# Peptides against a protein of PDB entry 7Q4I: the designs that were tried, part 208

Target 1, 281 residues: chain A of PDB entry 7Q4I
Amino acid sequence: HENSTIAERLYSEVRVLCWIMTNPSNHQKKARHVKRTWGKRCNKLIFMSSAKDDELDAVALPVGEGRNNLWGKTKEAYKYIYEHHINDADWFLKADDDTYTIVENMRYMLYPYSPETPVYFGCKFKPYVKQGYMSGGAGYVLSREAVRRFVVEALPNPKLCKSDNSGAEDVEIGKCLQNVNVLAGDSRDSNGRGRFFPFVPEHHLIPSHTDKKFWYWQYIFYKTDEGLDCCSDNAISFHYVSPNQMYVLDYLIYHLRPYGIINTPDALPNKLAVGELMPEI

## One batch from the design tools (peptide; made by RFdiffusion4, then SolubleMPNN)

Design b2_p27_6_s2 (from b2_p27_6, 15 letters changed)
Fold by OpenDDE base, seed 4:
Formats: C-alpha cells, structure tokens, sequence
Structure b2_p27_6_s2 (fold): chain B 281 residues (1-281), chain A 27 residues (1-27)
C-alpha cells in the first residue's frame, strides 16, 4: 500500500501556484502535457500566454509573441497573479512548457520557510547579479512576500526594474528582486546536492567529458560535483523535457524520491505445506 | 554515433551501481 499522508499534509500546508510560460503554438504541443503530468500536483496551475485557451486554462497576457517578450510576459504574469491569486497560494513557481517538476520535493524544501519571508529558490547562477539569479529554464519559486515586493515595489520603479520588455527574463527578474531585498536562497539539500536543473537528467547525471569550458560550469553559483553527487534524491526540476519524457518521468521516477510518499510492501503470504495449494478466491 | 551510445550505456551502468551503493548505506 502507498502511504501519502505526509505528502497530503504538505499539499495543504505548503500551497504552490504554478504558472507555465507558453505561447499559442505550444498549447497543444507542450503545455497540455504539463497539465496532464506534473502540473496536476500544483494547488493551482495557470498557463501564461498571448491567447486565451479555456481547455488549457491559459491567460492572454497583454504582450506580443517572440523571445524578446519573455521578460514582458514574466512581469505581466506576476502582476496577474498578484491581482487575482496572491492569497490562493503561499509559493509561486515559474516554469517553462518543457520543464518537469516534482512538486512534493519542492514542498519539502519550502516547508521550513515562511511565505512572508522575502526569498526565492531555483538553480542559482552567479553572473550579472551580485547575489545570483535563478535559471529561467529550471524554474524558480517566489514566496508570497517576494511576489508582493516584485509587483508593488520593484515593477513601478524603472530604477529598480527594467521597464522595457527586452532582455533575459531570469536575469531581469533577478536584478529586480535583488533591488527590493528579496534573497536568492540556497536550494541544495543537506548534502549540498542540487535540486533545480536547467537540463534533462541525462545531461546532469552522466559525467560528460564536458570541457570545463562549458558555460554551465562558469554560471553555476555553487560548486557541484559531476556524476551522482550532482543531484539530490529529492530533486525538484529538469528542463528540455519532451512531452513523451514528461510521461516517462511522471510514472517512472526510479532515481528520485517524492518526499512524503512511502511505499509499504504488502505482508508476505504464509508458506504453504507440502502439497497444499493456495485457496481459491 | 555508436561510440557515444556505448559511452552513455557505460555511464548509466555506473550511475545504477552508485545508486545501489547509496541505498545500501541508508539501511
């Protein structure tokens, strides 16, 4: 039998709103597969787009399409959340439509923290922002207070937050959050292993002879070892996950352990005597 | 590339062995 009592408790005590960055061309190709897999484990799931889709539960943000508008979408998404949903959750996750998330492991990481603490978590990168910033692809989670500070204090002030919609969205939100004293948290486990990953599991787990010149090793804020020591047993997210891989990860979590879900094996049957058959049911 | 596939299979096997060792250390 499966014991999910702890996971159910954390679902109620650590409420997570997940918003998914998407576009109209990806509603059917990618976003619907998030909704059918890990997105069902969020307390609330919203897709942020440029077009409304009632089947997906997608919101049409007042932004154009294209890579140059991702920062615009992020600003409008958090404005929308603050206006309509700030009390619907304690924590607010941004993910892409090709990010996979183990929400139970995220709740476990977040459990000790107050949502009134101005903090956010993700895969921390060191460039461009003094305290670091969280990788956009790995997904990042803001406390309720972090969302409030971002929307109310940072966004209205062009000196604190970029008014133009251009730029790398993860870097720009990282600058804004630093400017309003939102702390870039450490998402590593007690063994110093990462939980948010900007690539697929294979790229992190397999010791690639990746030349130390690979940009990722220069961008990571915390030194991580290669191989299995890279990844927590309670890992939270992976990026560049195809729709098919989402279903595989959702049902075949062989290397990860979802926190608060305990599988108790059934009791072994009694041994039969010599010549005895199992009773007919 | 067949070489990359073999390297991947060897890496996965090493990962499986390390995971098994970690499970044994938790007992």
Amino acid sequence: as target 1 above (281 residues)
Amino acid sequence: DEKEKKDLEEALKQIEEELKEREELKK
Scores: peptide ipSAE 0.006, ipTM 0.390, DockQ to the pose 0.027
Fold by OpenDDE base, seed 2:
Structure b2_p27_6_s2 (fold): chain B 281 residues (1-281), chain A 27 residues (1-27)
Amino acid sequence: as target 1 above (281 residues)
Amino acid sequence: DEKEKKDLEEALKQIEEELKEREELKK
């Protein structure tokens, strides 16, 4: 029998609302499988769509469908969260309907931080935003204060946040958050290994799987190693995960155990003060 | 198929070497 006591504690102390970017055509094909796998480990799970689906718990946002409306959907999603759910969680994760997330590892990363600290985490990219921005596909998580600042301070001001619904969703939110002094946090572990990944595990774990000229190596904010040292033992997310792969990952992570190997979790770090960040590595 | 198999074999070998190094560091 596994001892889940610390995971249960973190579930209560580090509350995460997960909102999933989806569309009506993906409700049954993709989003349903998120709900049946990693999404069940969120404190609250909401699917943000253009059509309501009561079985999925999907919200119809007042936006059109298509790649050009992703930024519009993100703005409306966070408005909806702020209006209806801002007190239901401490942290607010955006993920795609093909993102897989190990929510326990995210809670572990977030534990020392105050939700009143204006910070967000994800796979940090370097271009377009001075402090960096978080990759949309890897998923990114905002503190409650970050959501407040985004919705209340940034969105109403066209000088701080783009009013048009066009543009790269992750870049645009990154600009808005920077403009209201929400900090782009460092999600790396104590060994400097990444936790949020914009690709499947295979693409990160296998050395030289990607061409050295691949855009990713130019976009990453922090230098990362290839191979097994690419990724934290407490990795949080992967992108481009098919519905079938979600069930495989769910089995491998939560069910499959090597007999006789017992992992003892590290002690929780001390909590930080409001506005305090972990030291840079 | 043969190229993909070779690439996979090389990748697996690298992973095995890295795992072995990690196990040695834990001793």
Scores: peptide ipSAE 0.006, ipTM 0.380, DockQ to the pose 0.028
Fold by OpenDDE base, seed 3:
Structure b2_p27_6_s2 (fold): chain B 281 residues (1-281), chain A 27 residues (1-27)
Amino acid sequence: as target 1 above (281 residues)
Amino acid sequence: DEKEKKDLEEALKQIEEELKEREELKK
């Protein structure tokens, strides 16, 4: 018997639309497995593709396929969301078709924030953008106001947002959002541990898996440790998760329980005013 | 560290195999 009362409350109070970056070749291979695992825990789940798929609930965006079109696809995805779904959720998550997300942990992080606050969260990287930007692979979540500013204020202005479809998707949206005063939030927990991860759990949890010269350590905005101290107990996302690993993670997180260990959830924090952020840790 | 990594990899492989077997039993 599981008590999901608080999770159910957060499901209603912190509504999340998840959009998944995919392509037609990955509908069956990857995206379907997102839908069958963590994606079912979103309030709304949409797959953004170049081809329609009614079984998957995929949208055909007016963009080509390939790495050079990821930024174009992100722009069109958020335009589509703004036009059709801006009131269907409070928060709007971008994830890849190989990103795994613990949506309940994301709702917990987002709970104190107003969706009218121009803010977004993810794995914050330091380079290229003054306030930082969120890693594309780890997934990032925009408030409703952030989506509005992105689509209405940034996208129409070539001085604020890149008009062509080239460039690193996560860097380009980060530039656009900064230019319209959307704040790059701190997604770390109260212990300073990260919640969004641009790699598989193994790469973060196992000490010495990465060389100290690995680019990640230069890119990460906040200092992070290796091993079990790398990651929040309320971690939100991991990237490069295979379809099989998604089912493994679903089992481990939602089904496997150590007998006799009862976790009492922490009390919910107070809600913040519009425009207010959590204090720096 | 390397031992723990190997143990984790082996555990994950075992879980994956068990999941495959369960899917085959549903057919």
Scores: peptide ipSAE 0.010, ipTM 0.421, DockQ to the pose 0.028
Fold by OpenDDE base, seed 1:
Structure b2_p27_6_s2 (fold): chain B 281 residues (1-281), chain A 27 residues (1-27)
Amino acid sequence: as target 1 above (281 residues)
Amino acid sequence: DEKEKKDLEEALKQIEEELKEREELKK
C-alpha cells in the first residue's frame, strides 16, 4: 500500500490553482491530455482559451488568437482568477498545454512560504528584468498576494504594466510584478539544483545537446551544472512535452515502482513568516 | 549516491548513443 499521508496533507495545506494557456485548435490535441494526466492533481484546474469548452472546462477570454496575444491572454486570465477564484487557492500556477508538472513537488517547494508573501517562482531568467523573470514555458507560480498586486495595483497603471497586448508574455509579467514589489523567488533545491525546466527532461539530463553558445546559458539566472547535477530529485516542471510523453511520464512517476525500494520523504522545513524568503544558496 | 550517479550517467550515455544511432538510420 502506498503511503500518501504527507501528500494528502500538502494537498490540503498548499492549495494550487492551475491555469493552462491554450487555444481552440489545441483543446482536443493537447489540453485534454493535461486534464487526463498531471492537471488532475491540482486543487483547481482551468483552461484559458478564446472559446468556451464545457468538456474541457475552458474559459473564453476576451482576447484574439495568435502568438502576439499571449500577454493579453495572461492579463485576462489573472483578472478572471482574481474575480472568481482568488480564495479557491493559495498559489496560482500558469502552465502551457505542453508543460508537464509534478504538483506534489511544487507543494513541497511552496510549503514554507506564506501565500500572503508577494512572491513568485519558476525558471528564473536574467535579461530584461533587474530581479529576473520566470520562463513562460517552464510555468510559473504566483502567491495569492502576488496575484492581488498584479491585478489590483499593476494592471490598472500603464506606468507599472504594459497596456498593449504585444510583447513576450513572461518578460512583461516579470516587469509588472517587479514594479509592484513582487519578489522573484529562488526555486532551486538545497543542493542548488533547478526545479522548473523550459525543455524536455532529455535536453537537461544529457550534456552533449547544448553548445555553450546556446541562448539558455546566457539567459539562466543561476549557474547550473550540466548533466545529472542539473535537475533536482524533486523537479517540478518540463516543457515541450508531447501528449504521448505526458502519459509516459504519468506512468513512470506515479505508477512504475522498483520492487523492494522504499522512498522515505525528507522532513518538512519550518514555515517562514509573511514576507520572509528562504536564504539564497 | 556517487555509485547511483555513476550508474545513471552510464545509462544516459547509452541512451544518447542509441538515439544517435537512430538518427543516423533515419538519414
Scores: peptide ipSAE 0.012, ipTM 0.428, DockQ to the pose 0.032

Design b2_p27_6_s3 (from b2_p27_6, 18 letters changed)
Fold by OpenDDE base, seed 1:
Structure b2_p27_6_s3 (fold): chain B 281 residues (1-281), chain A 27 residues (1-27)
Amino acid sequence: as target 1 above (281 residues)
Amino acid sequence: EEKLKKDLEKFKEQLKKYRKEIAEKKA
């Protein structure tokens, strides 16, 4: 019998609302498969779209479709969350409809932090934003206080947050959050290994002779090695995951077990005070 | 607290259902 007692405890103590960025053309093709796999493990799951879908639990935001509207969709999504759901969770995850997330590992990372700490986590990139910003594709998670500051303090002020809907979504939210003193946290584990990944596991695990010119190496905030040391044993997310791969990952992570190997979870860390961060490694 | 309890029960039910669905597919 699998002992899930700690995971059950964290499900209750670290409440996560997951919102999925999607569009009407992807409701059946992609978003439905998120709902059928990892999205089930969120405390609340909402699909943010331009059209309502009651079967999916999709919300129609007042935005157009296309890449040039992603920033607009993110702003409206967080407004919607703040208005209707700010007390339904402690943490608020943005993911794409081709992002796969191990929600239990995210809860483990978030456990020591107060949701009243103005902080957010993800795959941190260094360009454009002084403290860094979180990659949109890897998904990023805001504390309740971070959402409050974003919606109440940043969005209404054109000097703090871009009013038009153009631009790179992840960069623009990163600028807004920095301007209201929301901290870009370190999501690495105690060994300095990453947890949020902007690509599929294969691309991170295989030392590609990646041309040192590959943009990713210029964008990563923290130096990460390629290969087996690239990724935390408690990795949280991967991007560009096909619908079929989501079911494979669900099987591999939650069902496939090597006989005779028992994994004992580490002890939970001590909780931090409001405003306190884990030391950067 | 009551909301958290209800959410936990829902999670347990979802986990049980998921395990059952996988077991039935193996069968």
Scores: peptide ipSAE 0.000, ipTM 0.245, DockQ to the pose 0.017
Fold by OpenDDE base, seed 5:
Structure b2_p27_6_s3 (fold): chain B 281 residues (1-281), chain A 27 residues (1-27)
Amino acid sequence: as target 1 above (281 residues)
Amino acid sequence: EEKLKKDLEKFKEQLKKYRKEIAEKKA
């Protein structure tokens, strides 16, 4: 018998709107598979595109396609969310159409935080932004207050937020968020293990898979190891997940069980006050 | 409370649907 009581509680108490960065060419190839797998576990799921797709629930944002427009799409996506959905969730996850997310683990991480705290979480990188920024590919989650500040305070001010649609999407939003005092949170677990990953599990779990000179090791804000100690048991996201791998991950995480092993969830921490963060490890 | 209740009901429905879809694929 499966006991999902805590997961059900967190689903209601930690409401997550997931918006998926996609494009018309990926609606059927990628985005549909997000909708059919982990996206179902979001409280609200929206696909942000340049074309409407009623089957997918894709929104046509007023932006062009291409890598040079990702920042533009992110700005328009959050404008759309703020206008139509700001009260539909407490937390707002950006993910790519090849990001896989364990939403329950994200809810667990977010549970102690107030959605009125100006904070966002993801895989924190060091460069370009003093407090760090969250890797775009790993996905990042904004509190409701963070979205408000981004849309209402940052976006209208070219001094705070880049008005041009060019640039690295994750860096640009990171700059904007810093400029409106949205805090770049620490998403690591109590053991100092990461939860958001900009690559597939294989790249993180296999020792020596990446050269120590690999840019990633210079970019990561918090030092991490390779191997099993790389990743939290409550990992939240992986990137570059193929459509087929999404179904595999769904099976492995939600269906495959070693007989006779029952995991007891850790107790939920106390809720933090507005503006309070968990201490950094 | 009413919003919370609706969200829980939605989750339960989603979970039921998901389990059904998986069962149908195994079949």
Scores: peptide ipSAE 0.005, ipTM 0.249, DockQ to the pose 0.017
Fold by OpenDDE base, seed 2:
Structure b2_p27_6_s3 (fold): chain B 281 residues (1-281), chain A 27 residues (1-27)
Amino acid sequence: as target 1 above (281 residues)
Amino acid sequence: EEKLKKDLEKFKEQLKKYRKEIAEKKA
């Protein structure tokens, strides 16, 4: 027996629309497994594709397929969300069809923030964008105001947002968001530990003794530790999670319990005013 | 909320115009 009272409260107060970036070839291979696992815990779940799939609840966006069209798909996805779903949620998560997300932990992180604050969160990288940008693979979440600014202010202006569909998706949205004063938030916990991860848990938890030259260490915006201290106890996302691993993670996180260990949730922080951010650690 | 509603309405109108222009160019 579990007490989910606080999780239920956050489900109602911190409404999250999750959109999953996928393609027709991955509807059955990957996307359906998101729908059957962590995607069920979103307030709304939409799959953004190039083809409609009524079983999956996939939307056909007017984009081509392939790596060079990911930026185009992201632009069209947020246009679609703004047109149809901007009032259906307070926060709007982008994830890949191989991203796993603990939505309750995301709601906990987002709780103090106003959805009218122009902010977004994820795994922050430092190159290319002055304030940083959020790694595409780890998933990133925009406030309602951030979506509004992106769609209404950034996208229509080629000087603020790239009109072409080419480029690194996460970098390009990061540039656009910066240009409309959407803040790249700090997603770390109170101990300075990360919550959004661009790799599987294994790659973060196990120290790589040998490759300090790995690109990730040059890209990460905030200094992070390796090993058990790498990751928040309230971690939000992992990338490169196979369909089978999604079911394993669902079992481990939501079903498996060590007998005699009781988790008591911390008190919720105070809510912030519009435009206010938590202090950086 | 009122600002968001107004912005959404403007966006929808703009999108309709754009779709019409594209349709006319393809015809």
Scores: peptide ipSAE 0.028, ipTM 0.513, DockQ to the pose 0.013
Fold by OpenDDE base, seed 4:
Structure b2_p27_6_s3 (fold): chain B 281 residues (1-281), chain A 27 residues (1-27)
Amino acid sequence: as target 1 above (281 residues)
Amino acid sequence: EEKLKKDLEKFKEQLKKYRKEIAEKKA
């Protein structure tokens, strides 16, 4: 039998709304598999699309499809969330329809923070934005205050936030959030290991003779090692996860257990005051 | 930019304190 008492407590105390970036062509191919796996562990799950789908719980945003409209979709998604769901959660996760997320590990990371603190977390990249920005594919999570500032303060001001729907969505939201003093948090664990990953586990866990010229090494904000030391034992997300791999990960994480190894959860950290952040490692 | 810089500096200071406290507890 499992003891889920702490996970249940965190489910109640750290409420997460997950919104999934998708499109009509991916509703059946990808998005439904998110709904059938890790998306069930969100307090609320919404699929943001250009077409309504009642089976998926997809919202039709007033945007076109294509890579050039992802930023437009992100803006409209957060406007929709602010208007209809801002009080339904404390934290607001963006993920792609090929992102896999361990929501319990995200709640553990978020537990000490106030949702009234203007902060967001993810895989931090260093280019284009002074404080960094969070990789779109790895998923990123905004506090309630961060969403408020983004929608109310940033979006209405063309000087603070790009009005055009073109551009890299993760870079553009990163610029907007910086301009309204939303802090780009450090999502690493106490050992300095990453929690949000812009690739599948294999690309991070297996030391590849990756050319040091690979763009990723220039983009990462924090230095990371390859191999088993790359990743937190409390990792939160992986990207480019196929529908089949989502079910495999669900099995490995939530069902498969090594007999005789008992995992006891670490004690919860102290809660931080409003505006207080965990110190960078 | 100045406000962001101050907020980031404050964040870094808080982070350093927390890391120190954790290190002291683990020792």
Scores: peptide ipSAE 0.007, ipTM 0.352, DockQ to the pose 0.020; fails the geometry check

Design b2_p27_6_s4 (from b2_p27_6, 18 letters changed)
Fold by OpenDDE base, seed 2:
Structure b2_p27_6_s4 (fold): chain B 281 residues (1-281), chain A 27 residues (1-27)
Amino acid sequence: as target 1 above (281 residues)
Amino acid sequence: DEELKKDLEKAKEELKEYFEELEKKKK
């Protein structure tokens, strides 16, 4: 028997709506597997698509399909959330249909923050946006206030937010959020280790001795050490996770236990005031 | 736990070798 008391508390106190970016061709191939694995641990799970699917609980957004419409889909997804679900959660996670998320670890990271603080978290990249932006693939989570500012203040103003649907989705939302003073938070743990990862675990856990020129090292906002110290013990997300790998990760994280090893959770930090952030490490 | 850290380092090295072998087998 597992002691899940603290996880149950956080499930109630740190409510997360997860929206999954998908398309009709991926409903059965990918999105269904999110619903059957980590997505069931969200307080609310919505699939954002161009076609309705009642089995999946997919919403048909008024957008076209293809990579050039991802920004349009993100705008419409958050408009939909604001209109229908803004009070259903405290935090609003965007993930792809090939992102795997440990929702309990995300709740732990978010616990000290007020949802009325204009902040968002993810894998922070440094190019294009002064404060940085969150990598789209790793998934990113907005506070309720961040969603409000994005939808109400940024989207209606072409000077603050790109009106067309073209561009890199993660960069464009990053620009919009910066322009309405939504802060790009630091998602690293107390040891300075990352929690949101834009690749599969193997790419982050295994040091690449050969490619110091890999674009990722130029894009990361915070310098992370390679190897053992690359990744938090409380990691939140990985990208490019195949449907089969989602089930493997679900088994490894939630079911497989080494006999005789007991993990005691750390004490929760103090709650922050509205507008207050944890000090950067 | 320093012992656990060492075990994890070894496991990562073994995993690296495994994936390198798999990449050699990919057509």
Scores: peptide ipSAE 0.005, ipTM 0.358, DockQ to the pose 0.032
Fold by OpenDDE base, seed 1:
Structure b2_p27_6_s4 (fold): chain B 281 residues (1-281), chain A 27 residues (1-27)
Amino acid sequence: as target 1 above (281 residues)
Amino acid sequence: DEELKKDLEKAKEELKEYFEELEKKKK
């Protein structure tokens, strides 16, 4: 019998609404596998689509499909969340239908923060946005206050937030959030290791898998190494995870145990005041 | 830089295709 007492506490105290970016063609192929794996560990799970699907719990947003509409879908998704679900959670995660998330690790990272702090977390990239922005593929999580500022203050103002639905979704939301003083947080652990990853574990864990000229190294906000030091023991997300890999990850993370090894969780940190951030490393 | 954005999007697509191909090889 697994001792889940602290995870159960965090489930109640750090409420997470997960919304999944998907489309009708991926409801059965990808999205349902999110629902059957890591998505079940969210306090609330919503699939944002262009078509309603009651079996999936998918919402039909008033947007077209295709990459040129991802920014439009993100805007409408957060408008929908603000209108219907802003009090259902403390934190609001965007993920893709091929993102895998260890929600317990995200709750652990978020625990010290107030949801009234205007902050968001993810894999921080440095280009285009002064404070940085969070990679769309790795998934990113907004505080309740960040969602409020985005929807109420940024979206209605074309000077603060792009009115067109075109553009890089993650960059555009990053610009909007910066313009309303939502802080791009540091999601690294106390050892400076990343928690949100825009690729599969293999690409981060295996040294020299990518060319040193690969764009990722120019985009990453914080210096990171490849190999075992790349990734936190409390990693939160990976991208480009196939449906089959989601089930494998669920097995490896939640079921497979080496006999005789017991992991004791670290003590929870002290809670921060509203507006206070953890020191950057 | 709009050109850099396009290059980034292309790189992401190429990576996605690469992973899809890897998954096909594992089957």
Scores: peptide ipSAE 0.016, ipTM 0.462, DockQ to the pose 0.392
Fold by OpenDDE base, seed 4:
Structure b2_p27_6_s4 (fold): chain B 281 residues (1-281), chain A 27 residues (1-27)
Amino acid sequence: as target 1 above (281 residues)
Amino acid sequence: DEELKKDLEKAKEELKEYFEELEKKKK
């Protein structure tokens, strides 16, 4: 009874390739759960690793493992995408293997934009990059033109883009994109609420007596209120989502429905007489 | 609506507790 006509239209008109940052030790522990949950709603899903995995559809990038190689992996991932998949989508999402994404909400945000516009979206942070950069953990999405500029114009030039594989991945791509005039977009909704979140839902939805000195409040580009108005009704992503939490979120978002808050509610069963049982199905 | 606000806050707390318990079970 669910009307998905608009979602189906957006699936066709706003094509998204999702690439997942992972490693061989996380293929079974984390990445496979992305594939079994939100990743199935991408138009194309690719896992970027250091080892090939045919069951996962993982690509072996020519990079080492470790936290100091994340920037190297990001560069190689986008090179791979540009070479093999640049025409397979309009938008290109980076996410971690513990990021959860509501792809339909992302398509809704992206719908007004041309993929030929040099723009990218995510949770915008203000340090290190003048226009801001997008938090790596929350996931970030590049237009096709942004990918082209990153790979063709930025990466080959050490003055525009760091050649070494060390550094904070999200900061380094943010610098490169700024240097080729890719715009850091505003992903907030019409009410000014955020859509990309670098933490689990609980950390954003529940006012924590977190010290106002918490680094996050200094990093966010846009001032957001805590509490009920923290998050868009059309939120896109959360980070540090465990495999079990991914399935819970999938159930809550896509399966759980309050009766009567749907276009065509199921008919109520007939009332039974006293002592009468429902027939076995 | 103060009643709605209370209900939403309660729901958030319940959700928080659920995920915290879930994380404890993984350890």
Scores: peptide ipSAE 0.015, ipTM 0.337, DockQ to the pose 0.032; fails the geometry check
Fold by OpenDDE base, seed 5:
Structure b2_p27_6_s4 (fold): chain B 281 residues (1-281), chain A 27 residues (1-27)
Amino acid sequence: as target 1 above (281 residues)
Amino acid sequence: DEELKKDLEKAKEELKEYFEELEKKKK
């Protein structure tokens, strides 16, 4: 006996296209497990690859494989989305084939925002980009307007967007988006807790004696603590999630229930005007 | 609630161990 009425409403009102960064070697090893778990909760799911796979619904982008081509894949992926799918969703999530996403929590975060607002969300990092950029591994979500600006305004202009395919894809898209006035949003919850995570849950939830010198603490745009207060109760994504862990997370989040404990969802906030952001905490 | 906090900490530890075991099985 589940009441999914609000989730169903948000599924309809906050449409999300998820594109998964993958490669042919990972179609069976990783990508199909995304499809079998959290990816099924996207309104549209596309796997961006260098080879077509009809079983997976993978698209062959005109790019080579390798870490040096991730930026190229990202550019071509969003071009493909803009050309074929820009009206199929309101929001466009990039995730890796080892990212796990709680799409309902993302819809909740996105609900107040207009898809015509030039904004994107993720785990915000502070280096290299003045307004910050979103960590690639944690996944990041662009509004429809952000995609439009990226593809139509940024990509065609080498002064605004890097023309070659080299570089850190998350930094490069962050630069491009900033250059076309796409805002790097704040994805934290009302308690100031993060929602997008560039690591697995255990790395965030378990206080590690992580040296304060760990790069992550220097990169994170918003200061967050480790442990219980690290993560929103409405967390959206985790990275470095193995295929088996995806099924475990899927079970824990969507199937395992403590008998007699019923969660009531918080009321939805009012929708924001076009161009309006939630106040930063 | 300190008791709840302890229970949550224990659950997190168990989860960590579980994931570590899963990763070990893949190697």
Scores: peptide ipSAE 0.018, ipTM 0.358, DockQ to the pose 0.031

